Peptides against a protein of PDB entry 4PAS. Designs and how they scored, part 29

Target 1, 39 residues: chain A of PDB entry 4PAS
Amino acid sequence: SVNQASTSRLEGLQSENHRLRMKITELDKDLEEVTMQLQ
Target 2, 39 residues: chain A of PDB entry 4PAS as posed
Amino acid sequence: SVNQASTSRLEGLQSENHHLRMKITELDKDLEEVTMQLQ

## One batch from the design tools (peptide; made by RFdiffusion4, then SolubleMPNN)

Design b1_p18_5_s4
Fold by OpenDDE base, seed 1:
Structure b1_p18_5_s4 (fold): chain B 39 residues (1-39), chain A 18 residues (1-18)
Amino acid sequence: as target 1 above (39 residues)
Amino acid sequence: EEKLKEIQKQKEEITKKL
């Protein structure tokens, strides 16, 4: 149904948004480590 | 320096997808 397709799309976007935010957190950790190595 | 810039660039490209 149109409602099921909309719900599945929203869930996909929510999961991708979460994945991208987690990847930003990993990159922030990598930046911290590189910054610490440069000190 | 290059590694730091690459990580920053990757962070920027991911942020544009949010």
Scores: peptide ipSAE 0.120, ipTM 0.710, DockQ to the pose 0.968
Fold by OpenDDE base, seed 5:
Structure b1_p18_5_s4 (fold): chain B 39 residues (1-39), chain A 18 residues (1-18)
Amino acid sequence: as target 1 above (39 residues)
Amino acid sequence: EEKLKEIQKQKEEITKKL
């Protein structure tokens, strides 16, 4: 149904949002490591 | 430092997708 397609799309967007947030956290760690190596 | 700039750029590109 249209409702099932909308809910599955929302779940996909929520999972991608979580993945992107985790990648930002990883990049922040990489920035910290590079900053420490440059000091 | 180029590596630092690249990581910052990647973070900005990901942030725009949120």
Scores: peptide ipSAE 0.119, ipTM 0.711, DockQ to the pose 0.940
Fold by OpenDDE base, seed 3:
Structure b1_p18_5_s4 (fold): chain B 39 residues (1-39), chain A 18 residues (1-18)
Amino acid sequence: as target 1 above (39 residues)
Amino acid sequence: EEKLKEIQKQKEEITKKL
């Protein structure tokens, strides 16, 4: 149904949003490590 | 220095996808 297609698309976007946020957290840690090495 | 710039660029590109 149109509702099932809309819910499956939302779940896919929510999963991708979570993945991208976790990658930002990883990059922030890498940035902190590099910044500490430059001090 | 170049490693720091690359991490910042990757973070910016990911943030634009949110």
Scores: peptide ipSAE 0.118, ipTM 0.708, DockQ to the pose 0.943
Fold by OpenDDE base, seed 4:
Structure b1_p18_5_s4 (fold): chain B 39 residues (1-39), chain A 18 residues (1-18)
Amino acid sequence: as target 1 above (39 residues)
Amino acid sequence: EEKLKEIQKQKEEITKKL
């Protein structure tokens, strides 16, 4: 149904958004570690 | 996909500096 297709699309977008946010957090931590080692 | 590929590239560049 149109409702099922809309729900599955929203769930996919929410999952991808969460995954991208987790990767940003990992990069921020890696940048902090590199910055600390270069000081 | 493009944003993920860029994040992966940045992570690889950081990992090479560790």
Scores: peptide ipSAE 0.077, ipTM 0.672, DockQ to the pose 0.142

Design b1_p18_6_s1 (from b1_p18_6, 11 letters changed)
Fold by OpenDDE base, seed 4:
Structure b1_p18_6_s1 (fold): chain B 39 residues (1-39), chain A 18 residues (1-18)
Amino acid sequence: as target 1 above (39 residues)
Amino acid sequence: SSKLEQLQKELEELKKKL
């Protein structure tokens, strides 16, 4: 149904948003480590 | 450093998905 397709699309977007946020957090940590090494 | 180059690459790959 249209509602099922919309729900599945939202779940896909939510999972990708979560994945991207986790990757940003990882990159921020790695950037902090590199910044400390450059000081 | 190799780590800085890796971070820059990963950042650009992440930006392509936004």
Scores: peptide ipSAE 0.040, ipTM 0.490, DockQ to the pose 0.535
Fold by OpenDDE base, seed 1:
Structure b1_p18_6_s1 (fold): chain B 39 residues (1-39), chain A 18 residues (1-18)
Amino acid sequence: as target 1 above (39 residues)
Amino acid sequence: SSKLEQLQKELEELKKKL
């Protein structure tokens, strides 16, 4: 149904948004570590 | 130096995560 398709799309977007936020956090941590090592 | 080699490795690992 249209409602099922809309729900599945929203869940997909939410999961991808979460994945991308976790990747940003990982990169920020790695950048901080490299920055501290350069000081 | 060991320190420079470490930093180079960490930068390459960071690039792989992009």
Scores: peptide ipSAE 0.034, ipTM 0.474, DockQ to the pose 0.096
Fold by OpenDDE base, seed 2:
Structure b1_p18_6_s1 (fold): chain B 39 residues (1-39), chain A 18 residues (1-18)
Amino acid sequence: as target 1 above (39 residues)
Amino acid sequence: SSKLEQLQKELEELKKKL
């Protein structure tokens, strides 16, 4: 149904949003570690 | 590019997708 397709799309976007936020957190940590090593 | 420049670029590219 249109509702099932919309729900599945929203769940996919929510999962991708979570994945991207987790990757940003990882990169921010790696950037901090590199910055600390340069000090 | 340095490891720092690579990480900065990847971070900015991901931030643009949010």
Scores: peptide ipSAE 0.040, ipTM 0.494, DockQ to the pose 0.766
Fold by OpenDDE base, seed 5:
Structure b1_p18_6_s1 (fold): chain B 39 residues (1-39), chain A 18 residues (1-18)
Amino acid sequence: as target 1 above (39 residues)
Amino acid sequence: SSKLEQLQKELEELKKKL
């Protein structure tokens, strides 16, 4: 049960890490678009 | 200008994503 709880926590952290990386990529793109529009 | 208002809106949307 302790190992199962640790595994489930790791899977949750991996999923959140992926979500945050995708959000950063989206924000970088949106910033590039705004920067281009200001030129 | 309409362009400036659009860019201001986009910046506010980006701030909400942070």
Scores: peptide ipSAE 0.032, ipTM 0.458, DockQ to the pose 0.114

Design b1_p18_7_s2 (from b1_p18_7, 10 letters changed)
Fold by OpenDDE base, seed 1:
Formats: structure tokens, sequence, C-alpha cells
Structure b1_p18_7_s2 (fold): chain B 39 residues (1-39), chain A 18 residues (1-18)
């Protein structure tokens, strides 16, 4: 149904948003580590 | 290390642009 398609799309966007946020957190940790090594 | 820092910064910008 139209509602099922809309909910499935939202769930996909929410999961991708979460994945991207977790990747940013990982990158920030790596950036912190490299920054500390440069000090 | 400076090159690695630049690579991570670039990758972060690419992820944030999505």
Amino acid sequence: as target 1 above (39 residues)
Amino acid sequence: LEERLQQLQKEKEEVQAK
C-alpha cells in the first residue's frame, strides 16, 4: 500500500541517517587521535 | 600524519554532504 511504501522509505532514511551519524562519530575519533599525535 | 588528518577531514566533509 501507499502507507507501507512511505513507512518503508522512512525506515530506510532513518537507518541511513543513523549509519552516517555513526560514521561521523568514528571520523571525529580518528581526527582526535591524529590531532593528539601531531601535538 | 598531516596527510592522514587531511584525508579524514575530507572524508568527514563527504559524509556530511550526503
Scores: peptide ipSAE 0.184, ipTM 0.746, DockQ to the pose 0.919
Fold by OpenDDE base, seed 4:
Structure b1_p18_7_s2 (fold): chain B 39 residues (1-39), chain A 18 residues (1-18)
Amino acid sequence: as target 1 above (39 residues)
Amino acid sequence: LEERLQQLQKEKEEVQAK
């Protein structure tokens, strides 16, 4: 149904948003580590 | 290390642009 398609799309967008946020957090950690090593 | 820093910065920008 249209509602099922809309909910599945929203769930996909929410999961991808979460994945991207977690990736940014990990990248910030790696950046901090490399920056500290360069000091 | 400087090249690694630049790579991570670029990857962060690519993720944020999505």
Scores: peptide ipSAE 0.184, ipTM 0.745, DockQ to the pose 0.932
Fold by OpenDDE base, seed 2:
Structure b1_p18_7_s2 (fold): chain B 39 residues (1-39), chain A 18 residues (1-18)
Amino acid sequence: as target 1 above (39 residues)
Amino acid sequence: LEERLQQLQKEKEEVQAK
């Protein structure tokens, strides 16, 4: 149904948003580590 | 290490632009 398609789209966007936020967290951790090594 | 830092900064910007 249209509602099922909309909910599935939203769930996909939410999962991708979560994945991207986790990737940013990992990158920030790596940046902190490299920055500390450069000190 | 400086190149690695620049790479990570660029990758972060690319992810945030999505």
Scores: peptide ipSAE 0.181, ipTM 0.743, DockQ to the pose 0.912
Fold by OpenDDE base, seed 3:
Structure b1_p18_7_s2 (fold): chain B 39 residues (1-39), chain A 18 residues (1-18)
Amino acid sequence: as target 1 above (39 residues)
Amino acid sequence: LEERLQQLQKEKEEVQAK
């Protein structure tokens, strides 16, 4: 149904949003480590 | 280390653009 397609799309977007946020957190940690080594 | 920093900054920008 239209509702099932809409909910499945939203769940996919929410999972991708979470994945991207976790990747940003990982990159920020790596950036902090490299920045500290350059000081 | 400067090259590594630049690579991580570029990767962060690419992820944030999605």
Scores: peptide ipSAE 0.184, ipTM 0.745, DockQ to the pose 0.889

Design b1_p18_7_s3 (from b1_p18_7, 7 letters changed)
Fold by OpenDDE base, seed 3:
Structure b1_p18_7_s3 (fold): chain B 39 residues (1-39), chain A 18 residues (1-18)
Amino acid sequence: as target 1 above (39 residues)
Amino acid sequence: LEEKLEQLKKEKEEVLKK
């Protein structure tokens, strides 16, 4: 149904949003580590 | 280390474009 297609799309966008947020957190940690090594 | 820092900054920029 139209509702099932809309809910499945929202769930896909929510999972991708979570994945991207976790990747940003990982990169910020790695950036902090390299920055501390350069000080 | 400077090259690694620049690589990580570039990777973060590409993730933020999503």
Scores: peptide ipSAE 0.271, ipTM 0.763, DockQ to the pose 0.859
Fold by OpenDDE base, seed 1:
Structure b1_p18_7_s3 (fold): chain B 39 residues (1-39), chain A 18 residues (1-18)
Amino acid sequence: as target 1 above (39 residues)
Amino acid sequence: LEEKLEQLKKEKEEVLKK
């Protein structure tokens, strides 16, 4: 149904948003580590 | 290390554009 397709799309976007946020957290940690090594 | 820092900054910018 149109509602099921909309729900599945939203769930996909929510999961991708979560994945991207986790990747940013990982990159921020790696940036902190490299920054500390440069100090 | 400076090159690695710049690579990580670039990768972060690419992720933020998604």
Scores: peptide ipSAE 0.269, ipTM 0.761, DockQ to the pose 0.934
Fold by OpenDDE base, seed 5:
Structure b1_p18_7_s3 (fold): chain B 39 residues (1-39), chain A 18 residues (1-18)
Amino acid sequence: as target 1 above (39 residues)
Amino acid sequence: LEEKLEQLKKEKEEVLKK
């Protein structure tokens, strides 16, 4: 039970971390595109 | 485009705070 709860918590945090990293990559691409259009 | 740039910067800052 304790090990299952800790594993499920870690998996949730890893999934959220991955989602946030993908969102940052998307935003950086959009920022680059808008910055290039302003040049 | 300038407004869109500032919106994207703000959204990135909010994501980095998580």
Scores: peptide ipSAE 0.272, ipTM 0.764, DockQ to the pose 0.862
Fold by OpenDDE base, seed 2:
Structure b1_p18_7_s3 (fold): chain B 39 residues (1-39), chain A 18 residues (1-18)
Amino acid sequence: as target 1 above (39 residues)
Amino acid sequence: LEEKLEQLKKEKEEVLKK
């Protein structure tokens, strides 16, 4: 149904948004570690 | 280490553009 397609799309966008936020957090930690090693 | 820092900055920029 149109509602099932809309719900599935929203769940996909929510999961991708979460994945991207977690990846940014990981990269910020790695950037901090490398920055500290360069000081 | 400088090269690794630049690689991580580039990867972060690519993630932020999604």
Scores: peptide ipSAE 0.264, ipTM 0.758, DockQ to the pose 0.874

Design b1_p18_8_s3 (from b1_p18_8, 10 letters changed)
Fold by OpenDDE base, seed 4:
Structure b1_p18_8_s3 (fold): chain B 39 residues (1-39), chain A 18 residues (1-18)
Amino acid sequence: as target 1 above (39 residues)
Amino acid sequence: LEERLEQLKKEKEEVLAK
């Protein structure tokens, strides 16, 4: 149904948003570590 | 290390663009 398709799309977007936020957190940690090593 | 830093910055920009 239209509602099922909309729900599945929202769940997909929410999971991808979460994945991207976690990836940014990991990258910021790695950036901090490399920056500290360069100082 | 400098090359690794630039690689990580570029990867972050690619993620932020999504």
Scores: peptide ipSAE 0.337, ipTM 0.795, DockQ to the pose 0.943
Fold by OpenDDE base, seed 3:
Structure b1_p18_8_s3 (fold): chain B 39 residues (1-39), chain A 18 residues (1-18)
Amino acid sequence: as target 1 above (39 residues)
Amino acid sequence: LEERLEQLKKEKEEVLAK
């Protein structure tokens, strides 16, 4: 149904949003580590 | 290390653009 397609798309976007946020957190930690090594 | 820092900054910008 239209409702099932809409809910499945929202769930997919929410999971991708979470994945991207976790990747940003990982990159920020790596950036912090490299910055500390440059000090 | 400076090159690695720049690579990580670029990768972060690519993720933020999604």
Scores: peptide ipSAE 0.339, ipTM 0.797, DockQ to the pose 0.901
Fold by OpenDDE base, seed 1:
Structure b1_p18_8_s3 (fold): chain B 39 residues (1-39), chain A 18 residues (1-18)
Amino acid sequence: as target 1 above (39 residues)
Amino acid sequence: LEERLEQLKKEKEEVLAK
């Protein structure tokens, strides 16, 4: 149904948003580590 | 290390662009 398609799309966007946020967190941690090593 | 730092910055920018 139209509602099922909309909910499935939202769930997909939410999961991708979460994945991207987690990737940013990992990158920030790695950036911090490298920055500290350069000090 | 400096090259690694730049690589991570680039990768972060690519993720933020999504």
Scores: peptide ipSAE 0.342, ipTM 0.798, DockQ to the pose 0.926
Fold by OpenDDE base, seed 2:
Structure b1_p18_8_s3 (fold): chain B 39 residues (1-39), chain A 18 residues (1-18)
Amino acid sequence: as target 1 above (39 residues)
Amino acid sequence: LEERLEQLKKEKEEVLAK
């Protein structure tokens, strides 16, 4: 149904959003580590 | 290390552009 397609799309976007946020967290951790090593 | 820092900054920018 249209509703099922819409909910599936939203769930996909939510999962991708979560993945991207986790990747940002990892990158920020790595950036902090490298920055500390440069000090 | 400086090169690695720049790589990470670039990768973060690419992720934020999603």
Scores: peptide ipSAE 0.341, ipTM 0.798, DockQ to the pose 0.937

## One batch from the design tools (peptide; made by RFdiffusion4, then SolubleMPNN)

Design b1_p19_3_s1 (from b1_p19_3, 10 letters changed)
Fold by OpenDDE base, seed 1:
Structure b1_p19_3_s1 (fold): chain B 39 residues (1-39), chain A 19 residues (1-19)
Amino acid sequence: as target 1 above (39 residues)
Amino acid sequence: ELEELQSELKKVDEEIASL
């Protein structure tokens, strides 16, 4: 149904949102480590 | 890379808000 398609799309987007946020957090941590090494 | 990830995140958030 249209509602099932919308729900599946939302779940896929929520998963991608989480993946992107986790990758950003990883890069922020890597930058923090580099910053600490330069001090 | 960070700028691209932030751009993709923005697009995903905008699509979620439009459902």
Scores: peptide ipSAE 0.497, ipTM 0.866, DockQ to the pose 0.923
Fold by OpenDDE base, seed 5:
Structure b1_p19_3_s1 (fold): chain B 39 residues (1-39), chain A 19 residues (1-19)
Amino acid sequence: as target 1 above (39 residues)
Amino acid sequence: ELEELQSELKKVDEEIASL
């Protein structure tokens, strides 16, 4: 059904959203660590 | 790389909001 397709799409997007946020957080921490090491 | 990830996240958030 249209509702099943929409819920499946939402679940996929929510998992991708989480993956992206985790990767951004990781890179922000890596950048902070590099910045501290250069001081 | 970070800018690309932020752009992709924006697209995902916009699609979620439109469902």
Scores: peptide ipSAE 0.497, ipTM 0.865, DockQ to the pose 0.912
Fold by OpenDDE base, seed 4:
Formats: C-alpha cells, structure tokens, sequence
Structure b1_p19_3_s1 (fold): chain B 39 residues (1-39), chain A 19 residues (1-19)
C-alpha cells in the first residue's frame, strides 16, 4: 500500500540519518584526539 | 569529508520532514 511504501522509506531515511550522525560523531572524536596530541 | 557528511545529513533530514 501507499502507507507501507511511505513507512519503509521513512525507516530507511531514519537508518541513514543514524548512520550519518554516527560517522560525524566518530570524525569529531578523531579531530579532538588529534588536537589533544598536538598540544 | 565532514562537510559532505553534514550536507548529506541535512538532505536526509529535509526529506524526513517532508513525509
């Protein structure tokens, strides 16, 4: 149904959103560690 | 690249908000 297709798309986008946020958090942590090591 | 990831995240958030 249209509702099932919309729900599946939302779930896929929410999964991608989570993946992107985790990658950003990892990069922020790596940058913090590099900054700390250069001090 | 962090900037590319932030741009992609913004695009995903905008699509979620449009549903």
Amino acid sequence: as target 1 above (39 residues)
Amino acid sequence: ELEELQSELKKVDEEIASL
Scores: peptide ipSAE 0.499, ipTM 0.866, DockQ to the pose 0.937
Fold by OpenDDE base, seed 2:
Structure b1_p19_3_s1 (fold): chain B 39 residues (1-39), chain A 19 residues (1-19)
Amino acid sequence: as target 1 above (39 residues)
Amino acid sequence: ELEELQSELKKVDEEIASL
């Protein structure tokens, strides 16, 4: 639905989506570093 | 931790798609 409440909820979810993707990317880099050290 | 973050991301994406 395209109303003010849905728009505010979407903006919050987009911010959370970005936060989660950034944290996943950070952990992927940490895992890459550990993997390289074990090889 | 990674598995939980991926599960949370999936829930957020599903809610975005339902709006």
Scores: peptide ipSAE 0.498, ipTM 0.865, DockQ to the pose 0.855; fails the geometry check

Design b1_p19_3_s2 (from b1_p19_3, 8 letters changed)
Fold by OpenDDE base, seed 5:
Structure b1_p19_3_s2 (fold): chain B 39 residues (1-39), chain A 19 residues (1-19)
Amino acid sequence: as target 1 above (39 residues)
Amino acid sequence: ELEEVKEELKKTDEEIAKL
């Protein structure tokens, strides 16, 4: 069983992981838009 | 920037996997 401290750490890491995934998606879209404009 | 963000994501994935 995950103790309270490990649970709070997991929730923090999951929130940061989600933020990073969203930022990657945005950057990939920006790169796609630049690529389309150069064609 | 993209590769730095991917490396940060990898670090968070590795820390999550240790819990």
Scores: peptide ipSAE 0.608, ipTM 0.896, DockQ to the pose 0.884
Fold by OpenDDE base, seed 3:
Structure b1_p19_3_s2 (fold): chain B 39 residues (1-39), chain A 19 residues (1-19)
Amino acid sequence: as target 1 above (39 residues)
Amino acid sequence: ELEEVKEELKKTDEEIAKL
């Protein structure tokens, strides 16, 4: 039970971590596009 | 917005490292 709860928590955190990394990549791309438009 | 998302990422990394 304790090991299953820890595994499910890890999987949830890994999923959220991936979502946040993808959002950072999107925001970095948006900043690059703004930078190109200002040149 | 970018700095907020980076801080949330840092928190998830720290929680993962404790498991």
Scores: peptide ipSAE 0.605, ipTM 0.896, DockQ to the pose 0.961
Fold by OpenDDE base, seed 2:
Structure b1_p19_3_s2 (fold): chain B 39 residues (1-39), chain A 19 residues (1-19)
Amino acid sequence: as target 1 above (39 residues)
Amino acid sequence: ELEEVKEELKKTDEEIAKL
């Protein structure tokens, strides 16, 4: 949909999606560090 | 924690795809 309400919803979802991807990257880095300490 | 965040990401991807 191309209406203003759908555009605002899309922008909010894209912002949340980006936040979640950054959180996954952080957690993957933390898991890498733990894995290195267990070797 | 990681799997929960991946499931939240999947939900946002699915909702974006419906717009």
Scores: peptide ipSAE 0.608, ipTM 0.896, DockQ to the pose 0.902
Fold by OpenDDE base, seed 4:
Structure b1_p19_3_s2 (fold): chain B 39 residues (1-39), chain A 19 residues (1-19)
Amino acid sequence: as target 1 above (39 residues)
Amino acid sequence: ELEEVKEELKKTDEEIAKL
C-alpha cells in the first residue's frame, strides 16, 4: 500500500540520517583530536 | 568530507520533512 511504501521510505531515511549524524560526530572528534595534538 | 556529510544530512532532513 501507499502507507507501507511511505513508512519503509521514512525508516530508510531515518536510518541514513542517523548514520550521517554519527559520521559527523566522528569527524568532529577527529578534528578535536588533531587540534589538541597541535597545541 | 565534513561539509559533504552535512549536506547529505540536510537532504535527508528535507526528505523526512516531506513525508
Scores: peptide ipSAE 0.608, ipTM 0.897, DockQ to the pose 0.960

Design b1_p19_3_s3 (from b1_p19_3, 8 letters changed)
Fold by OpenDDE base, seed 2:
Structure b1_p19_3_s3 (fold): chain B 39 residues (1-39), chain A 19 residues (1-19)
Amino acid sequence: as target 1 above (39 residues)
Amino acid sequence: ELEKVKQELKETDEKIAQL
């Protein structure tokens, strides 16, 4: 149904959004470690 | 890399808001 397709699309986007947020957190930590080494 | 990932996040947020 249209509702099932919209729900599956939303769940897919939410999982990707979560993955991207976790990747930002990882990159921010890596940048902090590099910044500490440059001081 | 970080700015690309932030842009991809923005695009997914916009797609979620349109559903």
Scores: peptide ipSAE 0.589, ipTM 0.893, DockQ to the pose 0.971
Fold by OpenDDE base, seed 1:
Structure b1_p19_3_s3 (fold): chain B 39 residues (1-39), chain A 19 residues (1-19)
Amino acid sequence: as target 1 above (39 residues)
Amino acid sequence: ELEKVKQELKETDEKIAQL
């Protein structure tokens, strides 16, 4: 149904959004570690 | 890379808000 397709799209976008947030957290951690090594 | 990922996050947030 149209509602099922919209739900599946939302779940896919929420999964991708979570993946992107985790990747940002990892990159911010890597930058913190580099910053600490330069101090 | 970080700014690219932040932009992709913004685009997914906008798509979620439109559903």
Scores: peptide ipSAE 0.587, ipTM 0.892, DockQ to the pose 0.965
Fold by OpenDDE base, seed 5:
Structure b1_p19_3_s3 (fold): chain B 39 residues (1-39), chain A 19 residues (1-19)
Amino acid sequence: as target 1 above (39 residues)
Amino acid sequence: ELEKVKQELKETDEKIAQL
């Protein structure tokens, strides 16, 4: 149904959004560690 | 890389808001 297609699309976008947020957190931590090593 | 990932996140947020 149209509702199943929209739900599956939302779930796919939410999973990708979560993956991207986790990757940002990891990159921000890596930048913090580099900054601390340069001090 | 970080700015690219932030842009990809923004694009997914915009797609979610349009559903």
Scores: peptide ipSAE 0.589, ipTM 0.893, DockQ to the pose 0.956
Fold by OpenDDE base, seed 4:
Structure b1_p19_3_s3 (fold): chain B 39 residues (1-39), chain A 19 residues (1-19)
Amino acid sequence: as target 1 above (39 residues)
Amino acid sequence: ELEKVKQELKETDEKIAQL
């Protein structure tokens, strides 16, 4: 159904969004570690 | 890489808001 397709699309986008947020957090941490090593 | 990931996040947020 249209509702099932929309729900599956939303769940896919939410999972990708979460993955991207986690990757940003990891990259920000890596930048912090580099900054601390340069001090 | 960070700016690319932020842009991909923005695009997913926009797609979520359109559903």
Scores: peptide ipSAE 0.589, ipTM 0.893, DockQ to the pose 0.958

Design b1_p19_3_s4 (from b1_p19_3, 10 letters changed)
Fold by OpenDDE base, seed 4:
Structure b1_p19_3_s4 (fold): chain B 39 residues (1-39), chain A 19 residues (1-19)
Amino acid sequence: as target 1 above (39 residues)
Amino acid sequence: EKEGVLQELKETDEQIAKL
């Protein structure tokens, strides 16, 4: 149904959004580690 | 690299807001 297609699309976008947020956290952590190594 | 990921995040947020 149209509702099932919209729900599946939302779930896919929410999963990708979560993946991207976790990637930002990873990059921020990597930058912190590099900064600590340079001190 | 982070700027690209932030842009993709913005685009997914905008698509979610349209549903």
Scores: peptide ipSAE 0.567, ipTM 0.888, DockQ to the pose 0.953
Fold by OpenDDE base, seed 3:
Structure b1_p19_3_s4 (fold): chain B 39 residues (1-39), chain A 19 residues (1-19)
Amino acid sequence: as target 1 above (39 residues)
Amino acid sequence: EKEGVLQELKETDEQIAKL
């Protein structure tokens, strides 16, 4: 039971961590696009 | 906005490291 709860928490944190990394990539892409439009 | 997302990412990394 304790191991299953820890595994489920780890999977949830890994999913959120991935979502946040993808959001950083999106923000960097948006900044690149704005930079290109201003040139 | 990016600074906030980076802070949340750091917090999730710290929680993962405690498991």
Scores: peptide ipSAE 0.567, ipTM 0.889, DockQ to the pose 0.949
Fold by OpenDDE base, seed 5:
Structure b1_p19_3_s4 (fold): chain B 39 residues (1-39), chain A 19 residues (1-19)
Amino acid sequence: as target 1 above (39 residues)
Amino acid sequence: EKEGVLQELKETDEQIAKL
């Protein structure tokens, strides 16, 4: 149904959104580490 | 690299908001 297709799309987008948020957290941590090493 | 990830995040947020 249209509702099932919309639900599956939402679940896919939510999973990707979570992955991207975790990647931002990783990059911020890597930047902190580099900053400390340059001091 | 982070700017690209932030842009992809914005695009997914916009798609979620339209559902």
Scores: peptide ipSAE 0.567, ipTM 0.888, DockQ to the pose 0.962
Fold by OpenDDE base, seed 2:
Formats: structure tokens, sequence, C-alpha cells
Structure b1_p19_3_s4 (fold): chain B 39 residues (1-39), chain A 19 residues (1-19)
């Protein structure tokens, strides 16, 4: 049960970490688009 | 906004490293 709890915690953190990385990519893309529109 | 997301990412990385 402890190993299952640790595995589930790791999977949750990895999923959140991936979501956050995708959000950074989105924000960087949005910044690029704004920068291009201002030129 | 990005600074907040980067901070949350750092925190998740640190939690993963502790497992």
Amino acid sequence: as target 1 above (39 residues)
Amino acid sequence: EKEGVLQELKETDEQIAKL
C-alpha cells in the first residue's frame, strides 16, 4: 500500500509537471505572437 | 504569469526528486 501511494503520488506529480511545461510553451508562443504583431 | 508557472514547475520537480 505504501508503494502504491508513492507510485500514485509520482504519477500525479508527473502529470502536473507535464501540464506546467505545456503551459510554459503556450505562454512563450503567446509572447512570440504578441511580439510579431507589434513589429 | 510565467514566473508563477515556473515556480510551480520547480516545486513539482523538487517533489518528484524526493520520491
Scores: peptide ipSAE 0.568, ipTM 0.889, DockQ to the pose 0.959

